# Ledger of designs, part 163: peptides against a protein of PDB entry 6DSZ

Target 1, 361 residues: chain A of PDB entry 6DSZ
Amino acid sequence: NYVVTAQKPTAVNGCVTGHFTSAEDLNLLIAKNTRLEIYVVTAEGLRPVKEVGMYGKIAVMELFRPKGESKDLLFILTAKYNACILEYKQSGESIDIITRAHGNVQDRIGRPSETGIIGIIDPECRMIGLRLYDGLFKVIPLDRDNKELKAFNIRLEELHVIDVKFLYGCQAPTICFVYQDPQGRHVKTYEVSLREKEFNKGPWKQENVEAEASMVIAVPEPFGGAIIIGQESITYHNGDKYLAIAPPIIKQSTIVCHNRVDPNGSRYLLGDMEGRLFMLLLEKEEQMDGTVTLKDLRVELLGETSIAECLTYLDNGVVFVGSRLGDSQLVKLNVDSNEQGSYVVAMETFTNLGPIVDMCV

## One batch from the design tools (peptide; made by RFdiffusion4, then SolubleMPNN)

Design b2_p18_4_s4 (from b2_p18_4, 7 letters changed)
Fold by OpenDDE base, seed 1:
Structure b2_p18_4_s4 (fold): chain B 361 residues (1-361), chain A 18 residues (1-18)
Amino acid sequence: as target 1 above (361 residues)
Amino acid sequence: LASKEEEEAYLKALEEAL
């Protein structure tokens, strides 16, 4: 009996941080192809809790907390369009990952988008949005008692969506997306009507953004709006305020991932294709009426890491750098730079043994 | 021409599937 110890995937293709195991625990969840690893973040480091095998490559992994839940739920979408909502349950020493809801969201007709699968969750947990195919936006309504994930499509006139997010602080679920047409790249917003199953006009648009605009970051209140990241520029827009910066340092390599550090959206980690780690800072100005407005945007180089596929801020300046191409890392962000001018110190390195070539025999 | 016809055919197929 050759126990072919199937080599476990080591390349990271997604990571998220939240409160999945309990309301009090801080968790790191790591997607490695078909495997989900769950850790508790402790002062001593990462404590492994559970590993879960998924029925397919994880394409989307997002934590969300519906109203009245004490802890986060996990949405997973696989590359074969299997969707599920998972809950962690612990009863004494017994640990179970429970499927609250599941479904297949594949369409018979649809051109898979070149930028791959995008999955997003409304901040108020009204719906999940999926960009799977060109010209379609799939909506999964979030209902507490629904074990079957039912989805519907809305026609999206913009065929070449680059990235999409739900905005914060909107009365109706509102998406913001970068798209490309023959005239260039643009940003648009739509309200999503669950009742009518259609798009309504969103609060704002920005035509002719940077030609290489590739990412949308939804900014929480009090700022609201979105950040658009390009090759040469970073822009902010919220309908009332527009601000753009073009820091020369970001031109050297393409920014490929981001993660929010502060709950209020004051700071974001950015990772580029060279493994450089940046901090994006939103400088606030308090008005006399107590309103907070964006004063400026600033980018700071923190240091170098493995090339990030995903980034997630944990706690106390600790960041997980999930890498597909290199070793994943736990790094510490320091207030003071080292002798080389880096604010980044590697705490732990996780060896990447390379892609498991699924030799389909 | 082929690219435009393919795109028009795709859009029509999407509209018929909705």
Scores: peptide ipSAE 0.477, ipTM 0.899, DockQ to the pose 0.009
Fold by OpenDDE base, seed 2:
Structure b2_p18_4_s4 (fold): chain B 361 residues (1-361), chain A 18 residues (1-18)
Amino acid sequence: as target 1 above (361 residues)
Amino acid sequence: LASKEEEEAYLKALEEAL
């Protein structure tokens, strides 16, 4: 009887950073299939705190801080539509992960979307949005008193949503999404009415974006709006200003992940299918009235890493590169390039053993 | 691509479920 110790999953399928263990601690949370790994980011590297087994493959993992919480809560959605909100509690040496709320958000009627599950949280923590099925947008209102996650659906006329985010700085929760129709890909916005359980017309739209537009980045204030990433172009739109760049360097490989570096949205990390790491920079223009507008967009090649499934900027130029296809890495971004022109230095590598092929021998 | 008829049937089923 060989007890094949089931190897722990090593492929990373999601990562987030925030203040989950305390208000002061910077955490890295890593999703590895059904496992959640929690680290504290230290000057010495990643300190493991706890590993949590989930009742399914993690499909969505997002940190958020409701009004009057001292630290972040964790929203998790599994591939089987089990939703939970988790809280970290420590009492002396005892560490507990507490379920604040849970629910199953599966619908009886719905075609699972080809681009998979998308879960987003309103920056003001008014709601969670879920794109699970074509033609539906599921809303989970965030209410502190509810231990049971209640959800409702809003019909979405756009059946083929590619990516969706909540915008910043909106009076009502507002989504921005890329969708595909027979005419091509487009960007649209909707306001979400919790009261009426419907969409209202959003502040702007952009028809006929790049055919391979695949990612939406919501930009925080003062810029606001969104960045749309395609195969050949990166565009910004906020309703008042449109700006597009087509840097030749991004044409070589598809950008597949992003992460915000600066809280004000001045810089983003971008990772492509070849493991190239880029910095996207938003150049500011200060107006005479003190308003800040986007002057320009710039992309810089930083270097090469493992192929990122997810990226997370930690602190002090340290980045976690979560990889599904290769080894995950902790890398340092330097101000100056090395002899090879790279700004990236690998600090630590985490071996990916690949999918456990259950070879029934 | 689902046929137009399959898409119309799906949309109708969604409307009935809302």
Scores: peptide ipSAE 0.477, ipTM 0.910, DockQ to the pose 0.010
Fold by OpenDDE base, seed 5:
Structure b2_p18_4_s4 (fold): chain B 361 residues (1-361), chain A 18 residues (1-18)
Amino acid sequence: as target 1 above (361 residues)
Amino acid sequence: LASKEEEEAYLKALEEAL
């Protein structure tokens, strides 16, 4: 009897930061295939709280706080389309992860998209959006009393969506997405009507973006709008203002992940396929009337890390680098560079033992 | 690249499922 001790997965495929265990605790949540790890961020580092087995590979993991909740809830979608909303409960030493809602969101008809599963949450917690299949956008309304996640589909005319996000500061839930057609890549927006279960025309569009535009970042107020990351360019659009930069340094390797540092969207971490870590800065201009506008975009090279699958800023210049291909890291961002011009110092390294080769014999 | 016919068949199947 070879007890193949099922080696715990070490490759990170997702990470999020928020207040899941309490309103006061800062948590790091790490997805490692079917495993969810929950940490409390402390001055001493990461304190493990709980590990949870999921019924499938985690494809989406997002924290959100509905109106009237004291702490964040966790949305998980698996690669087998099992959706759940999880809540952390602690009573003394007893720790429970409670399923508040669940459902299977698989469709009988649908071509799985080449870019995989995308799951997004409206910043006002009105709905969850899912791009699972080409030509469909699935909506899960967020209601407090629903134990069953009921979803519906809206037809999306754009078959080849590359990335999608909900925008901030919209009266109705509004998506912004990059899509590809025979003419190239484009950015479009749609409002989502929960009542009519349809798309309405969004506030803006941008045709003929960079051919390799791959990521959408929704920017919080006061700026609003979105950042579009390409191979050669970074662009901003909010309906009224357009800005583009083409810093030569980003051409060297494809940016593959991002994370917002500041709650107001002034800074973002960017990671590329070579493990380079960048800061994207949104420079503000205050008008004489007190209106804040975006003046410029700037990219700074911070240093080198493991190749990030996901990035999350914790606190005090500490960043978790979740890696699928290499060791995950806890890194410190310094104000001053070292002799090599790096602002990055590794604090802790988490050994990646490689993919669990499911040797199905 | 899906053939035009495969794409048309897929779109039709989506419309019938909505």
Scores: peptide ipSAE 0.463, ipTM 0.906, DockQ to the pose 0.009
Fold by OpenDDE base, seed 4:
Structure b2_p18_4_s4 (fold): chain B 361 residues (1-361), chain A 18 residues (1-18)
Amino acid sequence: as target 1 above (361 residues)
Amino acid sequence: LASKEEEEAYLKALEEAL
């Protein structure tokens, strides 16, 4: 009996930063196929805390903090539609990952969407939204006392959703999404009624966005609204203000991931398919009434990293670059460029041994 | 034609499942 010691997966397919182990700890959570790795971010680097097997490929991994929780909870959805909410518990030296809730959210009828599984959480933790199938939006209401994740579907008229996010600062949970129809790509918003289990008209829409618009970034207050990232353009819309830029530098390679740097949404990291790392900057204008409006958008090339599948800003200019195709990296963003004009310095590299081909023995 | 009919059939199946 050759016990093939199944090599641990090294390819990163997701990462998230938050306060999972405690209210005070800054954590990096890394999804590597079926494995969840939990680290504490320290001044010395990443300290491993726990590894967890998820009994399925992680498709969605999001931290969220319901009202009255002292630390973040973790939502995970697997590629086989197993959903769970996880809590970290430590009692002395004993570390447990507790399943607060679980469920299978697979539907009998549904065409899996071409752009894969999308999972999003309302910033106010009212619900989880799932785009699993064309023409459906699945809602999981977030209730503290519910050990069983109950979900319902809402019919989504737009069959070809490219990306979707919940917006910030909305009275009702509001989604913003890019979709494709025969006329091109468009952005629309819907309010989600938990009571009526339906969509209501959202605050705004933008018809005929860039043909290759691929990502939605929900911008927190005070700006609000969303950023739409395309191949050639980056646009902002919040219902009242529209702004677009078309920096030539982004045309060279497709932006494939993003992460918010500042809590107020003033800066975002962008990664492209060539491993270039950008900073997207939202320039503010303060109005006399104390309102903050977006003045301009700017993109700066920071440097080069491994090709990011996911990015997460940790702290103090440190970024984790999760790579599926290459080595993952911990990188430092510097204020000053090096002689080559790069603001990026690799601090640590995590060897990617490639995809574990599940040799079905 | 086949693609439209398939899409219509899918939409109908979704509506029946909701």
Scores: peptide ipSAE 0.481, ipTM 0.899, DockQ to the pose 0.009

Design b2_p18_5_s1 (from b2_p18_5, 8 letters changed)
Fold by OpenDDE base, seed 3:
Structure b2_p18_5_s1 (fold): chain B 361 residues (1-361), chain A 18 residues (1-18)
Amino acid sequence: as target 1 above (361 residues)
Amino acid sequence: VDIKGFVKVEVEETEIKL
């Protein structure tokens, strides 16, 4: 039996940055189909720590830090609806990935959503939310005292959810989502009642957004609210403030991924289908009462990269560009542009050998 | 049909021996 060492997947389908190996280490985690690669970000570059084989294609990969955890835990959901929560543990030179929780979250009845699997975590780590099927929102409560996580479904009236996030700064876990109906695309919010296992009316809604509104970015405090990315427009809404921009430069190609640069949500990286890298800037206005409000939104073209499936800002202007279609890259963002007007310099390139067709022989 | 399917997510400290 020739164990053909199947070539390792090289196409990146997800990436996340956080403190997974320790509280102090900055990690880059890369999902390559069924493989999870764990790196430590160093001044010298990426140091590989561990590669983990998953029992399926990684569909969701999110870091989160429950109250009183010293480091981040990793939530993974596979394309076959296997969920797990992973912990990194090092004991001397021995590196173990501990499964804190696992289970299959597949429903017996449901239409798989055309926009695929969406998994989100409440910023306060009160729950995981999963949009797996049309008309259902699965909640996994995160309770520290519970040795058993019990998922439940809430019926979602909006059948065609495009994207969903949990909002920041909400007393109750609150989702914000873009959905489509026969009248167009809309943004709505719901509070999630763990007690009643239902949706309550959220703080705000925006009907009739851009027809191609495709992404929700939850904005942390002090701004709060959400950014909605469309084909032609970028909008901000927090219940009190609404602002929209339509920079002509974003019309040329669809923005397909984003990542927050600053902890306060003042900057975001945006990647489009042509490999253009943008910075979205939230300009603040300080009110006389010391409140911070959004003054304006601005988009700047930084340069070109591989076509990003995912982006993650590491540190010191270094960005990982996870590519499915091309080579993944480490890039440096510079303050000054080069002679071509680019602020982006490739530091390292990771060859993509294309889709590994797992020929199950 | 209230498809309140409870999915038990078992918290087993299973060492995934890689």
Scores: peptide ipSAE 0.022, ipTM 0.470, DockQ to the pose 0.021
Fold by OpenDDE base, seed 4:
Structure b2_p18_5_s1 (fold): chain B 361 residues (1-361), chain A 18 residues (1-18)
Amino acid sequence: as target 1 above (361 residues)
Amino acid sequence: VDIKGFVKVEVEETEIKL
């Protein structure tokens, strides 16, 4: 019996940063198929803390901090619709990953969406939203007083949702999504009523966005609203302000991932299918009333990395480039460009041995 | 870096009931 020691997965399919191990620790969490790797970000680099085997391919991985939690909890959804909420607990040298909640969120009836599983968390931690099936939006209310999380579905008229996020600064949980119909791609918002288990009309919509609009970024306060990323354009909308740019440089390759750099949403990293790394900058205008509005959007080419499946800004200009197709990297963003005009320096490279084809022997 | 520390996720039985 050759126990072929199954090679550990090396292809990254998700990454997230937050405070999972403690309130003070900055963590990088990396999803590699069925494996979750937990690191502490240090001045010396990534310190490995724990590796967790999941009972399925990780499809969603999001950190969130419910009110009164000292540190972030981790929501994971697998490709087989197994959901869990995980807590990190350390007791001396003993490190435990506690399952705070678990369950299968699969519906008996539904068409799996072509754009795959989308999982999002309300910034105020009121709910988890799941787009698993066409024409359905699953809600998991996050109530602390309940030992049981009860999911429900809301019917979504828009059958072909491309991407969805919860907006910031909304009185009620509000989703913003790109959808496609026979007329093209559009952006819409809905408020989610937990009481009525229905959608209410959201604060704004934008019909006929770019035909290849593929990603929604929820922008935190003070800007609020959302960024819509297409093939040719980047659009901001918050209900009151609309601004679009079409920088020729982004047309060369499709932007496939993004990550917020600044907590206030002033900068975002963008990665494309060629491994180009961009900075999206939100230029602010301070009004006389102290309100901050978006003045302009700018895109700057930073340099080239491995083709990112996910990006995570850590700290001090260090970025984790999670790659599925190539080697993952830690890169440093510099203020000054090198002789080639690149602001990116590779610090560390993590060899990707390719997809472990499950040789079911 | 071979992270030797595998944890089996112990499930506290909070069921996500559908």
Scores: peptide ipSAE 0.036, ipTM 0.485, DockQ to the pose 0.059
Fold by OpenDDE base, seed 5:
Structure b2_p18_5_s1 (fold): chain B 361 residues (1-361), chain A 18 residues (1-18)
Amino acid sequence: as target 1 above (361 residues)
Amino acid sequence: VDIKGFVKVEVEETEIKL
């Protein structure tokens, strides 16, 4: 009897970095189809801590820290709309993954969006937002006093949402999204009223963005606002400041993923469909009143990696490149370029054995 | 409250009048 040990999934479809195991540990969490891998980031590399089998393909994986939690909690949504909030608990050598919350968030009526499932968390942990269906935004309020999380839908007038994020520094939870209509692609903001279960007018909008605008990056304070990434352009907007760049280098291949490097939002990693790794830099100007404004945007080519499905900056210039199509990598960002002009050095490569065909027997 | 002390996620059906 050859027990064909079903190969574990190796294709990465999501990654996130945070403090899940403790307040002090830096973790890398990797989603590989139905498998969650938890690592501690060390000076020597990635130390495996736990592997968790999920009851479905992971579609959303986000870390968040509610007010007065000592460490991050993990939100997971599966492709079959099973939601959970997970906590890591260690007691000596005993390691448990505790389910804080669980439920199915599927609606009886709705057209599944062609751009897939989007899940986002408010930076102040007031709610989780889910774009599952066209013309709907699902809200899961995060109230500590409630033993039941009551999800509700808000109708979106914009039927074709491309990407959505929560903004930083907003009094009310505020979403920023790219949508498409017959006139093109646009950016809009809405405030989310938990009390009234409706959208209010957001602080700003930008009509007629680039036709291929595909990603929203929420920028933390002091800048605030959002970055909109297209095929040919990168645009910043915060309601007061607008700035767009069209660096010729990004036109060669579509940017498909991003990750924030600095907590203040001064730098972002960008990955394209050719495996090129870029740094997006936000140049600051300090005003006489002590306010920080965006002076300029710059894009630098760092080098080439595996084609990233997801990117995450770890620490000390180390980046995890999660790949679905190729081998995942740990790479080092250097200050100085090599002879080929690359700032990227591969440290470790994780072999991708291809798609595990889940033969549902 | 689930018997195991887990927080249940409940979906409130919002009647979307199309």
Scores: peptide ipSAE 0.024, ipTM 0.521, DockQ to the pose 0.019
Fold by OpenDDE base, seed 2:
Structure b2_p18_5_s1 (fold): chain B 361 residues (1-361), chain A 18 residues (1-18)
Amino acid sequence: as target 1 above (361 residues)
Amino acid sequence: VDIKGFVKVEVEETEIKL
């Protein structure tokens, strides 16, 4: 009788950082299929706090802080469209994960999008947006006075959305997305009207972006706007400023993940399919009126890691590299390069045992 | 899981006029 001890999943499919356990604690949350792992980031490394079993594969995991909340809440969407909002509660030694909200957001009719589930939260916590199906954008208004969250769909004319984010600094919730049509890939913006339950024309669009444009990064104020990452180019647009770079080093492998380093959006980590780690830098220009504009974009190779499915900058130059294909890592970013020209030093490695292939013997 | 303060997410079927 071989008791096949059900091995816990080790492949990482998502990670986020924020203040989930308390307002003061920095947390790392790691999604491993149906498992959520919660850590506190300490000077000594990652301290495990709680593991949570989810009733499905985690497809979306986002931290957000509604006004009046002292700490972040966690939005999770599963691959079977089970949504929940979770709160961490500690009472002495007792640790509870409270479900603040839950529901199934599956539509009866819709083609599941080939680019998978996308879930995003407005930076001002006005709504959650979900791209689940082609031609639909689901909105979950985040009204604090409402005891029931009512989701609705808006028709999206652009059927092939590649990536979507909410923009920062918008009076109304505004999405920016890359989509594909027969003419290529394009970037468009829409304002979301909660009142009319429709899209209004957004502040800007960019037709005919790079054919392999795959990611949108919403940039915080003071820059605002978005970064669009392709195979060959990185572009910035905010409606008034456009800037594009095509650094040869990014052509060697596809960038697959990103994470913001600075709260003001001055630096981003980028990971590619070869496990190369880059820093994207936004250079500031301060105008005579005190307006901050983008002067330039720069990409620097930091070093090599495991192939990242997700990246999370923690603190003090420590980065979590969440890997699906390889071992996840904690790495340190150094100011000076080592003898090999790398700014990356592995601190800890987390063995990935791979997918449990149910070998029916 | 303390279910106190539980809000249900309801999906409003918007009539997508085809």
Scores: peptide ipSAE 0.046, ipTM 0.491, DockQ to the pose 0.021; fails the geometry check

